Peptides against a protein of PDB entry 6B4J. Designs and how they scored, part 2

Target 1, 315 residues: chain A of PDB entry 6B4J
Amino acid sequence: DITMQWYQQLQDASMQCVLTFEGLTNSKDSQAKKIKMDLQKAATIPVSQISTIAGSKLKEIFDKIHSLLSGKPVQSGGRSVSVTLNPQGLDFVQYKLAEKFVKQGEEEVASHHEAAFPIAVVASGIWELHPRVGDLILAHLHKKCPYSVPFYPTFKEGMALEDYQRMLGYQVKDSKVEQQDNFLKRMSGMIRLYAAIIQLRWPYGNRQEIHPHGLNHGWRWLAQILNMEPLSDVTATLLFDFLEVCGNALMKQYQVQFWKMLILIKEDYFPRIEAITSSGQMGSFIRLKQFLEKCLQHKDIPVPKGFLTSSFWRS

## One batch from the design tools (peptide; made by RFdiffusion4, then SolubleMPNN; aimed at target 1 L264; its pose is not in this set)

Design b1_p10_6_s1
Fold by OpenDDE base, seed 2:
Structure b1_p10_6_s1 (fold): chain B 315 residues (1-315), chain A 10 residues (1-10)
Amino acid sequence: as target 1 above (315 residues)
Amino acid sequence: KPLPSFPLPE
């Protein structure tokens, strides 16, 4: 399976990255620990500062992240920080940066859907300049949200239930599995972030170049989802999230083909979702239903709320 | 109760 091979390759690359900077992360030396913490803060704090407030601020954040990844010193916590402070500094920063982008999906975007767009446009722009960061974003995303691949992890004989739950993307703490609503909320955030990344380009880059992970991957994702058996509540939730965020972009890109896909979803796939939907899961189901019906009726998919406009970039 | 999104092993 080519999809599973791709998944595994990204995970292997991510694991190899972790091994590469193990010396930095496991060091007991006080100076190394300081460098590690400084690099970690330098990589993650700018991402946390991403907001919907002003395009100018977003540009500053982007420039800071790019400078850090380019080996230039940046100010963090009142100190000058550079990846050159340690031979493993760049690998560590790339990994932590990618991890933080995905974490913003599962936390910030999960709680505030509109936050997907400013985070995604920075992530896309950084990915364009630093492909390894993009691969690591995918690796982190896929590990936390296998539905972003998409695939459904399988239970293997002898596997602990908790490990299986974690493979499915659940958080398990003190032998307590995450509540379904919280799980879906986090998955939604990550899918929404992904759906935003694949359609957005950093406006200050060379937009004539091909998107490093563009809408063709969105089309692939939809096609793969439709070729899979729906999961109760999960499929209805994430399919809605995906279409709400990138449906307009897919419509513009694929036009007639997109509408054929949407009809296929409504006529063939939606009944399959319905068949597995319990009375307690009707919320996600109804939301998807209403979305599909409205889009087909109006022959339009609305621009998602929070989409960055020209006025944002002038602020 | 809604079915869990993860199938329990048989």
Scores: peptide ipSAE 0.029, ipTM 0.593, DockQ to the pose 0.029
OpenDDE base, seeds 1, 3, 4, 5: peptide ipSAE 0.023, 0.024, 0.025, 0.027; ipTM 0.641, 0.650, 0.658, 0.652

Design b1_p10_6_s2
Fold by OpenDDE base, seed 3:
Parts: C-alpha cells; structure tokens; sequence
Structure b1_p10_6_s2 (fold): chain B 315 residues (1-315), chain A 10 residues (1-10)
C-alpha cells in the first residue's frame, strides 16, 4: 500500500531525527541541558504566541522562527539562542518546532477553531523554506492522528489494549483512556489545522512556486476516506471538520469534480455513515448532514470563519 | 493543471 509506505517513511525519518539528536537529549552535562532547554523554548514559544490579532505580529513570529532555523541567533528568555550552540541543535529544533505546530492543532485549534488559520499560514511558510520541518509536521500529525493519513490502525495479536488505544490516537494515562468527546475534539483540531495548511501560502514568500503540500493532498485525503469504511462518530466528525475548513478552497480548485465528489458523499457515503451512527452520536451526524445539504442547495461552500483577509495582513 | 480523477469507492 503506497499510503502506508508513505506513512512509514515519514515515521522512519522522524525516528532517525530523534536518534540524530539523542546526544543532546540524553546528555548529563549541565551546559548541554541548558542548551537543550534554550533551544526547546526558542522553537516552541514563538508558535504559542501565534494569534488572530494582527498580521504584523504574525510576521514577527515567522521571521523569528525562520531566523532560528537559518542558524541566526534569536532572543529567547532574555538570552541569545542559536542552533549552532550544538551540532545536533538544528535537528532538535526542527523536530520540536514541528511537534509544537501539531500540538497547537491538538490543543489551541481544538478549543478555538479559528486559530487554525494563523497557525497554518506560519507552518506553510516555514515548510516552504524548510522542507524537513514539513516532513516532521506530517510525521507528528500522522502519529497523533492516523486519520490524517488516513488509515485505521489495527489490533495485532499480543498487543496491549492501551498500546492499541494510543495507536488510534487516544491518550492513556494511569490506565485510563481518554473520553471520546475529548479524543474527537483533539482529532478535530489536528484535521482542521491540516486542512488549513494545505490551502494557505505565506503571503511574503515566492507564491509562483507550487505549494510544498497543497490541495492535491486534500483531494487525496478525501478520496482515501471515501474508499474506507466509515468509523462510528469519527468519520462524520472529521469529514465535517475537513470540508468546513478547506471545502471552499477545494471547490475553487476542482470545480465540477469537487461537486461530483460532494454529491457522492451525500448520496453514497452518507448512508453508510448513518448505518453505523448510534443515537448518542447523532450530533456529529446531523452537523455533517446539515452542512452537506446547505452546500448542495446553495451550490456554494462558505469561506471558513477565521480565514485570513487582506485587512488582517495590514494590521 | 490536469484535474485528478476522483476514484470511486470500491
């Protein structure tokens, strides 16, 4: 399976990255520990500062991240920090930065859907300049949300139940599995972030070049989802999340083919979702239903709430 | 750009 090969290649690359900076992470040296902490903060704090408030602030954050990845010194915690402080510094920062972007999907976007757009445009712009960060974003995303690939992890003989639950994307702490609503909330955030990344370009970059991971991957994702059996609650939730965020962009890009796909979802795939939907899961089902019906009726997909406008970039 | 063919579910 080509999709599973792609998944595994990204995971292998991520694992190799971790091995590369193992010396930095496992060091008992006080100076190495300090450098690690400084680099981790320098990589992650700017991402946490991303907000919907002003385009100028977003540019400052982008420039800081790009400077760090370019080997330039940046100010973090009142200190000058550079990836050149350790031979493994760049690999470590790229990994932690990518991890943090996905965490913002998992946490910030999960709670505030509109936050997907400013986070995604920074991630997209950084990915364009630093492809390795993009690969690591995918690796982290795929590991936390296999539905972003998409694939459904299978239980293997001899596997612990907790390990299987983790493979499905659940958090398991102290032998307690995460509640379904919290799980879906986190998955939604990550899917929404991904859907935003694939459609957004950093406005101050070279837009003549192709998107490093563009809408063609959105089309692929939809095609793959439709070729899979629906999962209870999961499919209805994530399909809605994806279409709400990038449906307008897909409509503009693929025109008639997009509408054929949407009709296929409504007529062929939606009944399959209905068949596996329990009474307690009707919320996600109804939401998807209403969205599809409205879009087909109006022959339009609305621009998502929080989409970055020209006025945002002038602020 | 050539539009991708949308695969029908098997």
Amino acid sequence: as target 1 above (315 residues)
Amino acid sequence: KPLPTFPLPE
Scores: peptide ipSAE 0.029, ipTM 0.656, DockQ to the pose 0.090
OpenDDE base, seeds 1, 2, 4, 5: peptide ipSAE 0.027, 0.027, 0.025, 0.023; ipTM 0.651, 0.672, 0.662, 0.671

Design b1_p10_8_s4
Fold by OpenDDE base, seed 2:
Structure b1_p10_8_s4 (fold): chain B 315 residues (1-315), chain A 10 residues (1-10)
Amino acid sequence: as target 1 above (315 residues)
Amino acid sequence: MPLKSFPLPP
């Protein structure tokens, strides 16, 4: 399967990246530890500062991240920090930056759906300039949310239940698996972030170039989802999340083909979701139903709430 | 690349 090969290649690349900077991460040297912490903060703090407030602030954050990745010194925690402080510094920063973007999907976007857009536009712009960061974003995303690939992890003989739960994307702490609502919330955040990334371009970049991971990957994702058996609650939730965030962009890009796909979802795939939906899962089901019905009735998919407008970039 | 025809679910 080409999709699984791609998944594995990204995971292997991510693993190799970790091995590359192992010397930095495992060092007992006080100076190396300090450098590691400074680099980690320099990589992650700017991402945490991303907000919906002002385009100018978002540009400053982008410029800081790009400067760091370009080997330039940046101010972090009152100190000058550069990836050149350690031979493994760049690999470490790229990995931690990518991890942090996905974590913002998992946490911030999960709680505040509108946050997907400012995070995604920065991630997209950084990906355009630093392709390795993009690959690492995918690797982190796919590992935390296999439904973003999409694939369904299988239980293997001899596997511990907890390990299987983790493969499915659940958090397991102290032998306690997270509640289904929290799981779905995190998955939703990551899917929404992904759906935003594939449609957004950094406005201050070379927009004439092809998006490094554009809407064609959104189309691929939908195609793969529709070719898979639906999962109870999961499919209805994530399909809604995806379409709410990028449905308008897909509609504009693929036009008649998109509407054919949406009709296929409503007529052929939605009944399959219904067949596996329990009474306790009707919330996600009804939400998807209402969304599909409204979109088909109006022959339009609304621009998602939180979409970045020209006024945002002038602020 | 032309989008390959949306594979109909089998």
Scores: peptide ipSAE 0.022, ipTM 0.665, DockQ to the pose 0.100
OpenDDE base, seeds 1, 3, 4, 5: peptide ipSAE 0.022, 0.021, 0.021, 0.020; ipTM 0.664, 0.665, 0.673, 0.666

## One batch from the design tools (peptide; made by RFdiffusion4, then SolubleMPNN; aimed at target 1 D268; its pose is not in this set)

Design b1_p11_4_s2
Fold by OpenDDE base, seed 2:
Structure b1_p11_4_s2 (fold): chain B 315 residues (1-315), chain A 11 residues (1-11)
Amino acid sequence: as target 1 above (315 residues)
Amino acid sequence: MKFRKIPLEPP
């Protein structure tokens, strides 16, 4: 399976990255620890500052992240920080930055769906300039949300239940598995972030270049989802999230062919979802169904709430 | 009806 091979390659690359900077992360030296913490803060704090408030602020954040990744010193916590402070600094920063982007999907976007767009446009722009960060974003995303690949992890003989739950994307703390609503909320946030990334370009970049991970991957994701048996509650939830965020963009890009896909979802895939949906899970399915039927009826998919406009960039 | 596999590559 080409999709699973891709998944594994990204995971392997991510693992190799971790091994590469293990000297920095495992060092007991006080100076190394200080550098590690400074680099970690420099990589992650700007991402946490991303907001929907002003385009100018977003540009400043982008420039700071890009400067850091480019080996330039940046101010963080009142100190000058550079990836050159340690030979493994760049690898570490790229990894932590990518991790933080995904974490913002998992946390911020999960709670505030509109936050997907400013985070995504920065992530996309950084990805364009720093492809390794993009690969690591995917690796982190895929690990936390296998449905972003997409694939549904399977229980293997001899596997511990908790390990299987973690593979499915659940958090397990103190032998307690995460509640389903919280799980779906986090997964939704990550899918929404992904759906935003694949359609957005940083407006101050070279727009003549091809998107490093564009709408073609949106089509691929949908196709792969539809080629799989649905998973109860999960598929309906995430399919809705994905379509709400990037459906308009996919419609504009693929036009008639995308509408054919939506019709196929309604006619062929909805019955499959419904067949595995319990009465208690019908809410997710109904929401998806209502959304898609409304789109088909109006022959339009709305621009998602929070989509960045020209006025945002002038602010 | 066997669900027809959708090509992974966009049109």
Scores: peptide ipSAE 0.487, ipTM 0.895, DockQ to the pose 0.713
OpenDDE base, seeds 1, 3, 4, 5: peptide ipSAE 0.486, 0.485, 0.486, 0.482; ipTM 0.894, 0.893, 0.894, 0.894

Design b1_p11_5_s2
Fold by OpenDDE base, seed 1:
Structure b1_p11_5_s2 (fold): chain B 315 residues (1-315), chain A 11 residues (1-11)
Amino acid sequence: as target 1 above (315 residues)
Amino acid sequence: MKYTKIPLEPP
């Protein structure tokens, strides 16, 4: 399976990255600990500052992240911080930055869906300039949300139940599994962020270059989901999230062929989802069904709420 | 029923 090979390759690359900066993370030296903390803050704080307030502020954040990744000193916490402070500094920053982008999907986008777009446009722009950060974003995303690959992890003989639950993306604390609503909320945030990344380009970059992970991956994701058996509640929820965020972009890109895919979802895939949906889970399916039927009826998919316009970039 | 596989590559 090419998709599973790709998944494994990204996970291996991410694991190798962690191994490369273990010297920095495991150091007992006071200076190394200070550098680690400064680099971690420099990588993560700018991402947390991303907002829908003004395009100019977003540009400042982007420039700061890009400067850091380019080996230039940046101001963080009242200090001058550079990845050159430690031989493992760049690998560490790339990993932590990628992790933070995915975390913003998991937390911020999960709670405020509109936040997907400013986060995604920065992530896309950074990915264009720093491909390794993009690969690490995918690795973090895939690990936390296997449905972003997509695949459904299977229980294997001898596996602990908690480990299986974690593989499915659930948080398990003190032998208590996360509630389904919280789980789906986090998964939704990550899928929405991904759906935004694949369609957005940083407006101040070289737009003549091909998107490093563009709408072709949106088509692939949908095709893969539809080629799999649906998972109860999860598939209906995430399919809605994905289509709400990037359906308009996919429609514009693939036109008639995308509409054929939507018809196939309605005619062939909805019955399969409904067959595995309990009465208590019907809400997610109804939401998906209503959205898709409205799109088919109107022959239009709305631009998602929070989509960045020219006016945003002039603010 | 063998469901028709959707091509992974876009048109």
Scores: peptide ipSAE 0.518, ipTM 0.912, DockQ to the pose 0.746
OpenDDE base, seeds 2, 3, 4, 5: peptide ipSAE 0.514, 0.503, 0.508, 0.514; ipTM 0.911, 0.896, 0.906, 0.912

Design b1_p11_6_s2
Fold by OpenDDE base, seed 1:
Structure b1_p11_6_s2 (fold): chain B 315 residues (1-315), chain A 11 residues (1-11)
Amino acid sequence: as target 1 above (315 residues)
Amino acid sequence: MEFTKIPLEPP
C-alpha cells in the first residue's frame, strides 16, 4: 500500500530527526540545557501567538519563525537565540516547531475552529520555504491522528489494549482512556488544521510555485476515506470537519468531478456509515448528512467561517 | 456489491 509506505517513511524520518538531536536533549551540561530551552521557546512561542486579530501581526510571527529557521538570531525571552548555538539546533527547532503546529490543531483549533486558518497559512508558508518542517508536520499529525493519513489502526495479537488505544489516537493516562467526545474534539481540530493547510498559500511568498502539499492531497484523502470501511462516529465526524473547511476550495478546483464525489458520498457512503452508527452516535452522522444535503441542494459549498480575506491582510 | 474504488489521483 503506497499510502502506508508514505506514512512509514514520514514516521521513520521523524524518528531519525529525534535521534539526530538526542545529544542536545539528553545533555547534562548546564549550557546545553539552557540552549535547548531557549530554542524550544523560540520555536513554539511564536506559534502560540498566532491569532485572527491582524494580518500585520501574523506577518511578524511568520518572519520571526522564518528567520529562526534560516539561522538568523531572533529575540526570545529577552535573549538572542539562534539555531547555530548548537550543531543539532536546527533539527531540534524544526521538530519542535512542527510538533507545535500540530498541537495547535489538537488544542486551539479543537476549541476554536476559526483558528485553523491563521495557523494553517503560517504553516503552509513555512512549509514552502522549509520542506523538512512540512514533512515533520505530517509525521506529527499522522502519529496523533492516523485518520489524517488516512488509515484505521488494527489490533494485533499480543498488543496491549492501552497501546492499541494510543495507536487509535486516544490519550491514556493512569490506565484511563480518554472520553470519546474529547478524543473526537482533538481529532477534529487536527483534521480542520490539515484541511486548511492544503488550500492556503502565504500571500507574501512566490505564488508561482506549486503548493508543497496542496488540494490534490485533499482529493486523495477523500478518495482514501471513501475506499475504506467507515469507523463508527469517527468517519462521520472527520468527514464533516474536512468538507466544512476545504469543501469550497475543492469545489472550485475540481468542479464537476468534485460534485460527483459528493453524490457518491450521499448515495453510496452514507448507507455504510448509517449501518454502523448506533442511536447514541447519530448526532455526528446527522450533522454530516445535513451539511452535504444542503450543499447538494444549493449546488454550493459555503466559504468556511474564519477564512482569511483581503481585509485581514490589510489590518 | 463491489464498491467502485475511487481514483486517488485527482482528475
Scores: peptide ipSAE 0.462, ipTM 0.888, DockQ to the pose 0.694
OpenDDE base, seeds 2, 3, 4, 5: peptide ipSAE 0.453, 0.461, 0.454, 0.455; ipTM 0.884, 0.885, 0.884, 0.886

Design b1_p11_7_s1
Fold by OpenDDE base, seed 1:
Structure b1_p11_7_s1 (fold): chain B 315 residues (1-315), chain A 11 residues (1-11)
Amino acid sequence: as target 1 above (315 residues)
Amino acid sequence: MPLTKIPLEPP
């Protein structure tokens, strides 16, 4: 399976990255610990500052992240910080930055769906300039949300139930599995962030270049989902999230062929979802159904709430 | 009914 091979390659690359900077992370030296913490803050704080307030502020954040990744010193916590402070500094920063982007999907976007767009446009722009960060974003995303690949993890003989639950993306703390609503909320945030990334380009980059991970991956994601049997509650929830965020962009890109896909979802895939949906889970399916039927009826998919306009970039 | 196989590559 090509999709699973791709997944595994990204996970292997991410694991190798962790091993590469293990010396920095496991060091008992006080100076190394200080450098690690400074680099971690320099990588993650700018991402947490991303907001919908002004395009100019977003540009400042982007420039700071790019400067850090380019080996230039940046101000963080009142100190000058550079990846050159340690030979493993760049790998560490790339990993932590990618992790933070995915975490913002998991936390911020999960609670505020409109936050997907400013986060995604920065992530996309950084990915364009720093492909390794993009690969690490995918690796982190895929690990936390296997449905972003997409695939549904399977229980293997001899596997502990808790390990299987974690593979499915559930948080397990003190032998207690996360509630389904919280799980789906986090998965939704990550899928929405991904759906935003694949359609957005940093406006100050070379827009003539091909998107490093563009709408073709949106088509692929949908095709892969539809080629699999649905998972109860999960598939309906995430399919809605994905279509709400990037449906308009996919419609504009693939036109009639995308409409054919939507018809296929309604006619062939909805019955499969409904067949595995309990009465208590019907809400997610109803939401998806209502959204898609409205789109088909109006022959239009709305621009998602929070989509960045030209006026945003002039502020 | 068998799943309709959709091509993974866009048109």
Scores: peptide ipSAE 0.469, ipTM 0.902, DockQ to the pose 0.753
OpenDDE base, seeds 2, 3, 4, 5: peptide ipSAE 0.464, 0.466, 0.464, 0.455; ipTM 0.897, 0.897, 0.899, 0.891

Design b1_p11_8_s1
Fold by OpenDDE base, seed 2:
Structure b1_p11_8_s1 (fold): chain B 315 residues (1-315), chain A 11 residues (1-11)
Amino acid sequence: as target 1 above (315 residues)
Amino acid sequence: MKFKKIPLEPP
């Protein structure tokens, strides 16, 4: 399976990255620890500062991240920080930055869906300039949300239940598995972030270049989901999230062919979802159904709430 | 009914 090979390749690359900067992360040397913490803060704090407030602030954040990744010194916590402070600094920063982007999907977007767009546009722009960061974003995303690949992890003989739950994307703390609503909320945030990334381009970059991970991957994701048996509650939830965020963009890109896909979802896939949906889980399916039927009726998919406009970039 | 496989590549 080419999709699973791709998944594994990204995971392997991510693991190799971790091994590469292990010297920095495991060092007991006081100076190395200081460098590590400074680099970690420099990589993650700018991402946490991303907001829907002003385009100018977003540009400043982007420039800071790009400068850091380019080996230039940046101010962080009142100190000058550079990836050149340690031979493993660049790999470490790329990894932590990518991790933080996905974490913002998991946390901020999960709680505030509109936050997907400013985070995604920065991530997309950074990915364009720093492909390794993009690969690491995918690796982190796929690990936390296998449904973003997409695939549904299977229980293997001899596997601990908790390990299986973690593979499914659940958080397990003190032998307690995360509640389903919280799980779906986090998965939704990550899928929404992904759906935003694949459609957005940093407006101050060379937009004539091909998107590093564009809408063609959105089509692929949908096709792969539809080619799989639905998973109870999960598929309906994430399919809705995906379509709400990037449906308009996919419609504009693929037009009639995308509408055919939506019709196929309604006619062929909805019955399959409904067949596996319990009465207690019907809410997610109903939401998806209502959304899609409305889109088909109106022959339009609305621009998602929070989509960045020209007015945002002038602010 | 086996769901007809949708092409992974966009049109």
Scores: peptide ipSAE 0.479, ipTM 0.885, DockQ to the pose 0.733
OpenDDE base, seeds 1, 3, 4, 5: peptide ipSAE 0.478, 0.478, 0.478, 0.475; ipTM 0.885, 0.885, 0.884, 0.885

Design b1_p11_8_s2
Fold by OpenDDE base, seed 4:
Structure b1_p11_8_s2 (fold): chain B 315 residues (1-315), chain A 11 residues (1-11)
Amino acid sequence: as target 1 above (315 residues)
Amino acid sequence: MKMTKIPLEPP
């Protein structure tokens, strides 16, 4: 289908990117290794510094990332670093930057849901200026969280169980699969980051331009999820995460049509989720149900906690 | 019951 084709195209582009900078990554030359490490730090450290503290600091981080991607020298680790230090430098930095954004979803947002918004607004703004970074963000996101596509990976004949578990997004270390709670926590973080990206625009950009990956993809994600049979625990968890983060934005954008979708979720999709939900997994479903029923009752979807206010940008 | 297919494109 078209969704799987899109998924595959992004994965292929990501793989091609890796091949493009293979010379830099596999070099045994001491100078090339140094450049690689400097570029990697320059790409990733600013992303790790993203916080909810002040809009001014967030702007500085954004400007640094944008400068690096624009071929300008930036200070990193006490050194001047530029993507021009190596012919593969730009591709490498774009890839590592995109990887780091997704990793912040997987780790930081997973632990602190409010962190989704400052990370996402930087990612969105960088994506607007550097579309290739956006494609690579999607590629990394889709690989780690197939539910962000969305699709549910299937066990194939002859596949090792561990490989199937990895395809589902589980971490498998020393033949031990990740615990379900940790898995869902990481998936939640990535979905929340994605849900934030599709609604946020960098306030200092040209807001007259169309969002490079906007709320239309939020509608598409929901429609695709609802057109699929639910996966036990996963669908209820991630549907809640998605709606909590971007439901307000989707409501504002699509109004009555979005409310019709929410009614459809309640009336047609909840019974399907419930039918596959064990007693031990009922908590995730109940959370989703309670959230959606409250939204329908109040005829409002709350602005998510941690949403960046005007006061944040003045700080 | 086959689920009513929701259009992937927004209205």
Scores: peptide ipSAE 0.492, ipTM 0.903, DockQ to the pose 0.727
OpenDDE base, seeds 1, 2, 3, 5: peptide ipSAE 0.494, 0.490, 0.491, 0.487; ipTM 0.907, 0.902, 0.903, 0.903; seed 1 fails the geometry check

Design b1_p11_8_s4
Fold by OpenDDE base, seed 1:
Structure b1_p11_8_s4 (fold): chain B 315 residues (1-315), chain A 11 residues (1-11)
Amino acid sequence: as target 1 above (315 residues)
Amino acid sequence: MKYTKIPLEPP
């Protein structure tokens, strides 16, 4: 399976990255600990500052992240911080930055869906300039949300139940599994962020270059989901999230062929989802069904709420 | 029923 090979390759690359900066993370030296903390803050704080307030502020954040990744000193916490402070500094920053982008999907986008777009446009722009950060974003995303690959992890003989639950993306604390609503909320945030990344380009970059992970991956994701058996509640929820965020972009890109895919979802895939949906889970399916039927009826998919316009970039 | 596989590559 090419998709599973790709998944494994990204996970291996991410694991190798962690191994490369273990010297920095495991150091007992006071200076190394200070550098680690400064680099971690420099990588993560700018991402947390991303907002829908003004395009100019977003540009400042982007420039700061890009400067850091380019080996230039940046101001963080009242200090001058550079990845050159430690031989493992760049690998560490790339990993932590990628992790933070995915975390913003998991937390911020999960709670405020509109936040997907400013986060995604920065992530896309950074990915264009720093491909390794993009690969690490995918690795973090895939690990936390296997449905972003997509695949459904299977229980294997001898596996602990908690480990299986974690593989499915659930948080398990003190032998208590996360509630389904919280789980789906986090998964939704990550899928929405991904759906935004694949369609957005940083407006101040070289737009003549091909998107490093563009709408072709949106088509692939949908095709893969539809080629799999649906998972109860999860598939209906995430399919809605994905289509709400990037359906308009996919429609514009693939036109008639995308509409054929939507018809196939309605005619062939909805019955399969409904067959595995309990009465208590019907809400997610109804939401998906209503959205898709409205799109088919109107022959239009709305631009998602929070989509960045020219006016945003002039603010 | 063998469901028709959707091509992974876009048109």
Scores: peptide ipSAE 0.518, ipTM 0.912, DockQ to the pose 0.707
OpenDDE base, seeds 2, 3, 4, 5: peptide ipSAE 0.514, 0.503, 0.508, 0.514; ipTM 0.911, 0.896, 0.906, 0.912

## One batch from the design tools (peptide; made by RFdiffusion4; aimed at target 1 I210 N216)

Design b1_p19_1
Pose (drawn by RFdiffusion4):
Structure b1_p19_1 (pose): chain A 315 residues (1-315), chain P 19 residues (1-19)
Amino acid sequence: as target 1 above (315 residues)
Amino acid sequence: TEEEEEEEEEAEEAHEELF
């Protein structure tokens, strides 16, 4: 409940932000749309540009967003734009910027697991300088993936199925329901991004402040799910690509206590899945063992493939 | 800083519940 109460605090806090700018979106004038158009444009593109080429140019995207959020003018396609144009623009750009980070994790990181880190460092940096943006990231991240909270949505009695599938985060339309394959990845990329944000810190600016969403939330996440019965395919999958990404940082921080958590899921939580998962979906549960059978005996959890090296930063 | 201290206490409670 401590978590579910905190879960609601962010959600209804985001709905307050959905209304604070109410009128900027619900505007049909010509100029009214041009403004709404230029802001969302100049705020959600730099996030899409986040590449793995170098940290040298990865700073441009960070500065371009810091200037945009802090109110300074920002060069956009054509003429320069700024938030000073409208008082509602700031509380709007922070909304659309937050969704983009989860969205970039939704599409890009789900397919390309290594791009989680170059996106997360910019987000873990923008979270420091502007905490308001972070709560909004925890807002969208949590609804589109309630498994990141982590809380498994229970079935409310007397309700149709298509109503329930939407609560699980499946993308559904009038008649189309998102397949399970093209769904499981959307969740993987989301928590792979979440598993990266909590362990990375923006290097530049020389800040003595602390990580806004510390690695502590990584421990609670593993603990909060491992105490409850696992879902068939969702848990064994999400439990794997979270440890592959953040298992190295947790091993260093919580040295022995983390290893105890691992020799538990080996002999106490693995049986909790072998029966729950049918023979048609053991694919995820198998990768989870192949991941641990090594890590437990190697006494090491490999650094996540795609970690930003020193060469990436200087270069 | 006070938020970090609350997070550490919650992580310790989650540790005790797990073990």

